# Designs tried in a protein design run: peptides against a protein of PDB entry 3KDP. Part 232

Target 1, 230 residues: chain A of PDB entry 3KDP
Amino acid sequence: PFLIFIIANIPLPLGTVTILCIDLGTDMVPAISLAYEQAESDIMKRQPRNPKTDKLVNEQLISMAYGQIGMIQALGGFFTYFVILAENGFLPIHLLGLRVNWDDRWINDVEDSYGQQWTYEQRKIVEFTCHTPFFVTIVVVQWADLVICKTRRNSVFQQGMKNKILIFGLFEETALAAFLSYCPGMGVALRMYPLKPTWWFCAFPYSLLIFVYDEVRKLIIRRRPGGWVE

## One batch from the design tools (peptide; made by RFdiffusion4, then SolubleMPNN)

Design b2_p30_1_s1 (from b2_p30_1, 26 letters changed)
Fold by OpenDDE base, seed 5:
Structure b2_p30_1_s1 (fold): chain B 230 residues (1-230), chain A 30 residues (1-30)
Amino acid sequence: as target 1 above (230 residues)
Amino acid sequence: LEEALKKLKELMERLLEKAKKLLEELEKLK
């Protein structure tokens, strides 16, 4: 997200606070939960091959899969960001290169896509209004990510939801998201303005996409062992 | 729960302050 902010010169979609909340709040418990995940049934049944080469290949493939999932998460966040800004009069194309004027405190007449002028204060309110939905979008997408991370090869339906720590992680990140979104004073303290409950649903298509993507990936791995998709 | 939320808020405020300071330092380096 921050790289796109720099490259595209768009208004900041995700604040530093929201990044910290993701890294320390929403990702910590899930990351710990993965350490306690049960071994896959198929891993235990496989005869050991060359442990050195197979481990390296597996690590690379896992890294690639997480990279792809991370890209989908980012796309989901940016989608929410662009929708909110569009609803406030800023079309996506108009946001390109706008950062310089957007962040200038002395420019109080930045025009939106419809010629409406926005003061610095108004722009910052809109920007901060995007931070919470972006964060919530990431959390909602992470629901799918956490669920799929339980297994590398087995379907979620095969492995089930046995890891209580992971389940707790899902509730924890959701509770944190709700707290940051609706607790009084978060707008001032964290620059995370309250979110309409309807925005929680904006990320659901992306969560579903991640879930479907991973299930398809795992299905391919099961059908074609030793493929590059593993 | 309220006390825990209050502590969390305070922690987040501290993190925010540190993050702001870091950003300010980075901006000075530009």
Scores: peptide ipSAE 0.007, ipTM 0.239, DockQ to the pose 0.035
Fold by OpenDDE base, seed 4:
Structure b2_p30_1_s1 (fold): chain B 230 residues (1-230), chain A 30 residues (1-30)
Amino acid sequence: as target 1 above (230 residues)
Amino acid sequence: LEEALKKLKELMERLLEKAKKLLEELEKLK
């Protein structure tokens, strides 16, 4: 997210404090939950061919999974960000390069995509209005990502929800999201304005698509063991 | 603002406690 902010020179989609909350509060518990996730029945039944190489492969697979999850989360967050800004009159194309003028407090006539002029204060309100939904979107996407990462081959329906740490992680991140979204003073302290409850659902289609995609992928892997999709 | 800062502090303390617990759990796994 921060790299895109720099490269695209767009208004800040997510505050630094919220990023820290994601990293410390949301990502750590899931990471541990995956470490405690019982190996798939198929993995546990396979004796390590070579303990060194198989450990490395598992570490690489975990690393790749986390990398992919992070990318998906970022995409979901940015989707929500662009939707909110578009609803406020700023189309995605118009946001490119706008940061310089956006952050300039002396410019009170920044035009949106429809020619409406925005004061600095109004722009900052819109910016901060994006922070909370962006964060919540990440959390909602993480629900799906955590669930799908439980297994590589088996469907979630086959493996079940046995990992108590994973379940705890889901509740924790949700509670954190609710706290940051609705606790009085968060708008000032964290630059996270209160979230309309409807925005919780904005990420659901995206999470569902990821879930379906992963289930289809796993189905293909089960039907064609040793395929390139693995 | 003071209330917001207090809440932020509380949040950070909670996060720190959680981080410590997580580290302890990781150490137990070693």
Scores: peptide ipSAE 0.005, ipTM 0.230, DockQ to the pose 0.530
Fold by OpenDDE base, seed 2:
Structure b2_p30_1_s1 (fold): chain B 230 residues (1-230), chain A 30 residues (1-30)
Amino acid sequence: as target 1 above (230 residues)
Amino acid sequence: LEEALKKLKELMERLLEKAKKLLEELEKLK
């Protein structure tokens, strides 16, 4: 998200503190949960991991979480961001290169796509209105990611939801999202304004996309072991 | 701002404690 913000020179879609909440608050418990996940049918013959010596997260799971799936998560977040900005008069194309003027406190006449002028304060309200939905979108997409990352090859339907820590991670992430979205003072503290409940559903198509993508991927791996899809 | 950050910290600490307890329970089941 931050790299796209720099490259596209768009208004900041997600605050730094919110990013830290994702990285430290929402990803930590899931990462731990993956270390204690029940072995897949193909791994059941392996010796139990030593949590003191073994890597907590497999390199493959890291690659999935921060690679291709991470890109889909970012796309989901940006989709929500662009929808909110478009509803407020800023079309996606108009946002390109707008950051410099957007962040300038002395420019109080930034025009939207319809010629409406926005003060600095008004622009920042809209920006901060995007932070919460972006974060929530990432959380909702991470629900899918967490469930997917349980297994390397087996379907989620085959492995099931047996890891209590993973289930707890889902609840923790959701509770954190609710807290950051609705707790008084978050608009000032974290630049996250309250979220309408309807915005939680904006991420669902992307969550579904991740599920479908991974299930198809795993199906291919099961049918063609050793393929490039691994 | 300070109150909000304090509440966030307290929530995170409580969640962390619950996570640790769940880990301990899972270790006992092994």
Scores: peptide ipSAE 0.007, ipTM 0.227, DockQ to the pose 0.411
Fold by OpenDDE base, seed 1:
Structure b2_p30_1_s1 (fold): chain B 230 residues (1-230), chain A 30 residues (1-30)
Amino acid sequence: as target 1 above (230 residues)
Amino acid sequence: LEEALKKLKELMERLLEKAKKLLEELEKLK
């Protein structure tokens, strides 16, 4: 998320506190859940494999899975960010290079895509309004990503939702998202303004698309083992 | 592809850390 902010010079989509809440609050439990699920799978599949080579492969696979999840989460968050700003009159093309003027407190006449002038205070309200939905979008995308990461090659429907640690992780992420979104004082403390309940569903189509894409990918891998998709 | 994704992840993590530091410095300047 932050890379696109630097490269595109757009208004800040996520505050530092929000980033910390994602990194420390939402990513840790899913990471632990996946680590335990792999350890459990490795315990169940223990034919005497060479422990050095297989451990290295598993660590690489875990690292790649988390990297891919993080990229997908960033894409989902940015989608929500652009939707919110577009709803407030700032089209994505207009946001490119706008950061310098956006962050200048002395410029109170920044124009949106429709020629409406925005004061510094109004711009900061809109910016901070993006933080909570961005965070919630990440959590909702994580639901799908955690489910799809249960299996590399098999369909999620074959393995099911038997991992109690994963279910606990999903609950914790959702509870944290609800707390940060609706607890009084979070707007002042975390710069996360209250979220409309409808924004929880904004990421659902995206999560569904990711889920379908991953199932199709896995189907291709199963039909063509050793193909370019592996 | 796996090696490229690993390198990309490491790069993204490093960039995220640098970005956090830059944000902290920017907040100190305001």
Scores: peptide ipSAE 0.000, ipTM 0.229, DockQ to the pose 0.019

Design b2_p30_1_s2 (from b2_p30_1, 25 letters changed)
Fold by OpenDDE base, seed 3:
Structure b2_p30_1_s2 (fold): chain B 230 residues (1-230), chain A 30 residues (1-30)
Amino acid sequence: as target 1 above (230 residues)
Amino acid sequence: LEKALELLRELMERLLEIAKKLKEELEKLK
């Protein structure tokens, strides 16, 4: 999100505070929960890692986790962002290069795609209105990410959801998202304005996409061990 | 900044309370 903000000079889709909430709030408990995940049925059948040749995390795992899934996650967030701005009169094409004027507090007549003039305060309200649903979208997508990261090879249905700490992590990140979205004062402190409940559902297709993608990937790995998909 | 820090503190306290309640409920389900 921040890279696109810089490159395209669009209004900020996700605030720095919300990024910190993701990194420190939503990712911490899930990361700990994965440390307590039960071993896959085939893990103990493998030879021990060679510390001289085998890295802790291989390049393939890094590429998949941060490259492919990360791109789908970002697309989900940006979709929500563009929908909200379009609903408020700013079409995606109109947002390109608008940042300079958008962030200038002395310009109070920035026009939307329909010729309506927006004051600085009005623009910032719309911007901050985008932060909350973008954050929530990320959290909902992270549900799928957390679930799929339980195993490297086995299906979630084979491994099961026996890890109570992981289940707790899902509830914790959801509770955090709800709290940040609806608690009084969060709009002022964190620039996260209240979210309409309907926006929670906007991320579900992307979560489902990630889940299906990973299950298919794992199925291929099970059928073709050592393939390029692993 | 002071107001933001106060709200963050309140947030942390509420999150801890929710976490404790959830833990208790999960223990009841054992």
Scores: peptide ipSAE 0.000, ipTM 0.228, DockQ to the pose 0.184
Fold by OpenDDE base, seed 2:
Structure b2_p30_1_s2 (fold): chain B 230 residues (1-230), chain A 30 residues (1-30)
Amino acid sequence: as target 1 above (230 residues)
Amino acid sequence: LEKALELLRELMERLLEIAKKLKEELEKLK
């Protein structure tokens, strides 16, 4: 997200504090849940496979999966960001290169896509309005990530929601998202303004995309063991 | 600003509580 912000010179879609909350709050539980499931899967798979080769393949598969999932998460967040800004009069194309003027406190006449002038304060309100739904989008997408990462080869539907840590992680992320979204003063403290409940649903298509992607990937792995997808 | 700091503190405390609970659950699973 931050790299795209720099490259595209768009208004900041996600605040530094929200990034920290994602990295420290929402990513920690997934990492723990994965470590646990890896340990559990290693216990279950303890038929004498060569632990060195299986570990390497598994680490590569996990790293690729997480990298791809992270990209889809970012895309989901940016989608939500662009939708909100578009609803406020800023079309995605207009946002390109707008950052310099957007962040300038002395420019109070930044025009939107429809010629409406926005003061610095108004622009920052809209920006901060985007931070919360971006964060929530990531959390909702992470629901899918947590569920799909539970299984390396088996469908999520086969393994079920037996991992208590995973379930706890889902609740934790959701509770954190709700807290950051609806707690009074978060707009001032964290630059996260309250989110309309409808914006939670903006992430669902991306969560579904991740689920479909991972299920298809796992299906391919099951049908063609040793393919390029592994 | 004071309200913001208070909220930040509450957030940090909640995050710490969650981290502790996670640690406890991880220890139960070992």
Scores: peptide ipSAE 0.000, ipTM 0.231, DockQ to the pose 0.490
Fold by OpenDDE base, seed 4:
Structure b2_p30_1_s2 (fold): chain B 230 residues (1-230), chain A 30 residues (1-30)
Amino acid sequence: as target 1 above (230 residues)
Amino acid sequence: LEKALELLRELMERLLEIAKKLKEELEKLK
């Protein structure tokens, strides 16, 4: 998110505090949950492998979990960000390069895509309005991501949800999201304005798509062992 | 500012509670 902010010169989609909450709150517990995830039934049935190869596979699984899932989270967050700004009159194309004027407190007539002028204060309200939904979107996407990444080959329905730490992680991040979204004063304290409950659902289609994609991927892996998808 | 600090403190306390619960769960797994 921060790299896109710099490269595209868009209004800040996610505040530093929320980033810290993601890093410290929402990422650590999932990481631990993955470490304590029960081995897949197919993995447990596999013959002993070369320790070097086993380490590499574990590293690849970790890399996939943190790398690809992180990208998916970012995409989900940016989707929500662009939707909110579009609803407030700023189309995505208009946001490109707007950061300089957006952050200039002396410019009180920044135009949106429809010619409406926005004061600095109004712009900051809109910016901070994006922070909470962006964060919540990440959390909602993480629900799916955590569930899907616990297995490589088996369906979630086959493996089940036995990892208590994973379940705890889901509740923890949800509770944190709720706290940051609805606790009075968060708009001032953390630059996270209150979230309409409906915004919790904005990421659901995306999470569902990820879930379906992963299940399809796993299905392909099961049907075609040793395929390129594995 | 005081309110912000209070909220931050509350957040930290909640995070600590979560960490404690996590620790307890980890201990149960040992």
Scores: peptide ipSAE 0.000, ipTM 0.230, DockQ to the pose 0.428
Fold by OpenDDE base, seed 5:
Structure b2_p30_1_s2 (fold): chain B 230 residues (1-230), chain A 30 residues (1-30)
Amino acid sequence: as target 1 above (230 residues)
Amino acid sequence: LEKALELLRELMERLLEIAKKLKEELEKLK
């Protein structure tokens, strides 16, 4: 998200605090939980043909898959961001290049897509209003991501939800998201303004997309062993 | 946490500055 902020010169979609909350709060426990995930039954039964080459290929393919999932997560966050700004009068096209004027404290007459003028304070409120929904969107998308990360080849339905630490991670990140979104004073302390409960549902299509994507990917891997999609 | 946030902010500002410079140089080459 920060790279897109730089390239597109749009208002900042995620604050530094939200990034830290993702990295330290929502991602850490799940990442640890993956270390305790039971070995995939398919991996345990298959002898590696060449341990050196097959390991390297597997690592590259895993990295690629996570990269793709990360892109879908980012798209979900940006979708939520653009929807919120559009509801406040800023259409996505209008946001391109707007950052310079948006961040200027001396410009109090930045026009939205409908000609309404926004003060610096008003703009910052809207910007910070986007931080929480973006964060929550990432959390909701991470539900699917964490679930799919349990296995490489097997369906989630085949592997099941045996890792209690992973389940705990899902609840922990959700509880953290709720705390950051609704606890009084978070707007001042963390620049995360309260979120309408309806925004939690905005990310669900992307969560579903990730889940479907990974299940399809795993299905292809099972049907075509040795394919580049592994 | 505050120190980490400050460092992250500084890093972001530096990255923005570098990106701006790169953009300016690219625009000069056009």
Scores: peptide ipSAE 0.000, ipTM 0.213, DockQ to the pose 0.020

Design b2_p30_1_s3 (from b2_p30_1, 25 letters changed)
Fold by OpenDDE base, seed 4:
Structure b2_p30_1_s3 (fold): chain B 230 residues (1-230), chain A 30 residues (1-30)
Amino acid sequence: as target 1 above (230 residues)
Amino acid sequence: LEEALETLERLFKELKEKVEKLLKELELKK
């Protein structure tokens, strides 16, 4: 996300505080939860194949899958960002290269895609309005990610939701998102303005996409054991 | 907290400048 911000020179989609909250709040607990995950029944049942080569291949495939999921998460966040800015008059194409003028406090007449002039203060309000929904979008997408990560080969429906730490992580992320979104003073303190409840649903298509992607991946693995997708 | 946020913004700006510099250097090497 930050790289796209730099490369595209768009208004800041995600604040520093939100990034820190993701790294410290939404990534650590899931990582711990995954570490304590009960070994997938398939992992326990597979005879140790050559543990070095098969482990390396597996680690590479897992890393690629996580990389792809991470890209989908980022796309979800940016989608929410672009939707909010578009609703406020800034079309995605217009945002390209706008960063310099957007951040200049002496320019109080930045035009949106419809010719409406925005003061610096108004622009910053809109920018900060994007931070919370972007964060919430990531959290909602992380729900799907966490649910799918518990299984390598088996469907989520087959293994079920047995990991209490995972469930706790989901609640923690949700509680953090709710706190940052609706606690008074967060707009001033964290530059995260409250969001409409409807923005929670903006991420759902991407959560579904991740879920479908992972289920399809797992289905392929089940149908082609020993394939390059494992 | 505002001062901390301003400091963080400054740090991110500096990071951005460093990344841009690195990108330019990479582009020049191509």
Scores: peptide ipSAE 0.000, ipTM 0.236, DockQ to the pose 0.024; fails the geometry check
Fold by OpenDDE base, seed 3:
Structure b2_p30_1_s3 (fold): chain B 230 residues (1-230), chain A 30 residues (1-30)
Amino acid sequence: as target 1 above (230 residues)
Amino acid sequence: LEEALETLERLFKELKEKVEKLLKELELKK
């Protein structure tokens, strides 16, 4: 999100504090839960890992988890961002290069795609309105990520949901998202305005996409051990 | 508010580092 903000010079889609809440609040419990996850049935059959190969495997896992899944998460967030801004009169093409004027407090006549003038205060309200749905979109996508990342090769259906900490993590991040979205004062403190409940459902297709993608990936790995997909 | 946010960001970074260390320790105990 931040890279696109810099490159495209668009209004900030997700605040820095919100990013930190994602990194620390939503990822912490899941990461702990994965540390306590039961070994895969096939890992138990493997010889003790060579430390050199383990490092490479970890790098590949990190690249997969934070690269591919992270890109899908970002796409989901940006979709929500562009929808909200479009509903408020700012088409995606119009947002390119707009940041400088958008963030200038002294400019109170920034025009939208339809010629309506927006004051600085009005623009900031719209910007902060985007932060909460973007955050919630990421959280909903992370539900799928947490479930799929507990295994490397086995399907979620094969490994099962035996890890109570993982289940707790899913509830915790959802509760945190609800708290940040609806608690009084969060609009000022975190620049996150209250979210319409309907926006929770906007992320579901992306969560499903990640889930299906990973299950297909794991299926390919099981059928073709040592392939490029592993 | 900006100072408070900067402080919060610093605290979050510190917390993240502590959690990452704990996770590494837990992985080593497996």
Scores: peptide ipSAE 0.006, ipTM 0.240, DockQ to the pose 0.139
Fold by OpenDDE base, seed 5:
Structure b2_p30_1_s3 (fold): chain B 230 residues (1-230), chain A 30 residues (1-30)
Amino acid sequence: as target 1 above (230 residues)
Amino acid sequence: LEEALETLERLFKELKEKVEKLLKELELKK
């Protein structure tokens, strides 16, 4: 997110506070939960081939898969960001290169895509309004991510939801998102303004996309054992 | 907590500005 903000020169879509909340509040419990996830039954029954090379390959493949999922998460967050800004009069094309003027406190007449002028204070309110939805979008997308991380080869439907810690992680991140989004004073304290409940649904297509992506990936792995997609 | 967050935001902004400056300098040297 931060790199895209620099490259595209757009208003900051995700604040430092939200990043910290993701890293410390949302991602930690899920990451710990994965450490307690039971190994896939098929993996446990496999005879070791070459422990040195196979381990390295598997680690690389896992890293690539997480990287791709992370990209989808980021896309979901940015989608929500652009939708909110568009709803407030700033079309995505207009946001390109706007950051310099956006962050300038002395410019109080930044025009939106429809010619409406925005004061610095108004712009910052809109910017901070985007932080919460971006965070919530990440949380919603992580629901799918956490579920798919339970398995590498087997479908989620085959292995099931046996990890209670993972379920707790899903609850915890959702509760945190709700707290940050709706608790009075969060706008002032954390610059995370209240979110309309309808925005929670904006991320659902991306959660579904991650789920479908992983199921397809796993299907390919099952059909083509030893492929690079594993 | 608020003070800590403000400090963190300030540091982040400073880092951002430094990175942007470096990028501009690199572009100018091309």
Scores: peptide ipSAE 0.000, ipTM 0.231, DockQ to the pose 0.021
Fold by OpenDDE base, seed 1:
Parts: structure tokens; C-alpha cells; sequence
Structure b2_p30_1_s3 (fold): chain B 230 residues (1-230), chain A 30 residues (1-30)
């Protein structure tokens, strides 16, 4: 997300505080859940595999899968960002290169796509209004990520949601997102303005996309064992 | 679904107002 912000010179889609909340809050419990599940899987699958080659392949696979999922998460976040800005009069094309004028506190007449002038304060409110939905979008997409990461090769439908740690992780992320979005003072303290509940659903198509992607990937792996998709 | 979402928005708003009121009351007691 931050790289696209720099490259495209768009208004900041995700604030430093929200980044910290993602890195420290939302990713921690999922990471622990995955670590426990990997440990449990490693205990169960103690067939004498060649530990060096199989470990390296698994690490590369995990890294690639996380990279792909991370890109889909970023796309989901940016989609939400662009939708919010478009609803406030800033079309995506108009945002390109707008950062310099957007961040200039002395320019109080930045025009949107419809010719409406925006003061610096108004622009910052809209910017901060994007932070919370972006964060929530990431959390909702992470629900799908957590569920798909539970199974390396099997369909989610085959293993079910029996992992208590995973369920706790989903609950914790959701509770944190709700707290940050709706707790009084978060707008001032964290620059996370209250989110309309409707925005929680904006991420659902991307969560579904991740599920479909992972199921298709797993299906390919099952049909072609030893393929490049592994 | 829209009605449910509107209801949810109202509930969150009410909850926020209650929490703000409680926080103000706590600040006044300090």
C-alpha cells in the first residue's frame, strides 16, 4: 500500500497508526494461530521426509502464497479507498499526482472531479475517513486468509473450522476492528474516524476472491502433484 | 439487508453515545 502511495502520488490511503495497528494488532494472533497449526501439522506428518529439501520447498510455497494473498489484500484496501474518495467527489484518475496539493495546508481550493473546492481541513477529514475502512477491509480479507491458511493442501470444506485458535484470532481481529472504528476518541487519538457498517461488506468480494483463488490453487495441486504451483 | 444495516448503524451510534456519556461521567468524577 505504501509503495503505491509513493509511486502514484495519491493521498495517503493508510496512516502510520493504522499500519501499526495492522502489524502489531491484527497480524499477531493470526501469526500465532498459523505457528500452532504448523507445529501441529509437523507433529502429525512425521513421515521421514528429507528435511532439507521439503522444508525449503514449503518455505518457498508459504512465502509465495503470502505474497499473492498480500497483493489481493492490498487490492481490496485500495478498492475501498477509491470507492470512498469517489463518493466524496474524487475519482481515481483525479487522485493521480494530487498528493502535493493535497498535503499543502496553504492550498484551500483543491478541486475535486466535479469542481468542488476542498479546504485543507476537509481534505484531511476525507483522508482520515479512508484509514478506518482500509483497515477494516484488511481485517475482513484476513478472515479469508486465516481460513485458507489453515489448510495447505486440503479444501477448507474438508477440514472445517475446528481450530479454536483460528476462531479466537478471527474474533480478536474483528473486536479490534470494531473497537478502533467505533470507540469514542479513536478519531482524535488514532485519526480513525467512525466507519459506516456498510463498509464492512465492501471487502467481502475480495474475501470471496481469495477463497476461490485458494481453492482453485489447491485443486490444481491435487490434480497435478509436483507442479510449479506447489 | 439495508434495514438491518441501518439498524446496526443506529445501534453503534447509540452505543457510542452511551460510552461517551460514561466517559464524561468518569471525567467529572475525577
Amino acid sequence: as target 1 above (230 residues)
Amino acid sequence: LEEALETLERLFKELKEKVEKLLKELELKK
Scores: peptide ipSAE 0.000, ipTM 0.209, DockQ to the pose 0.026

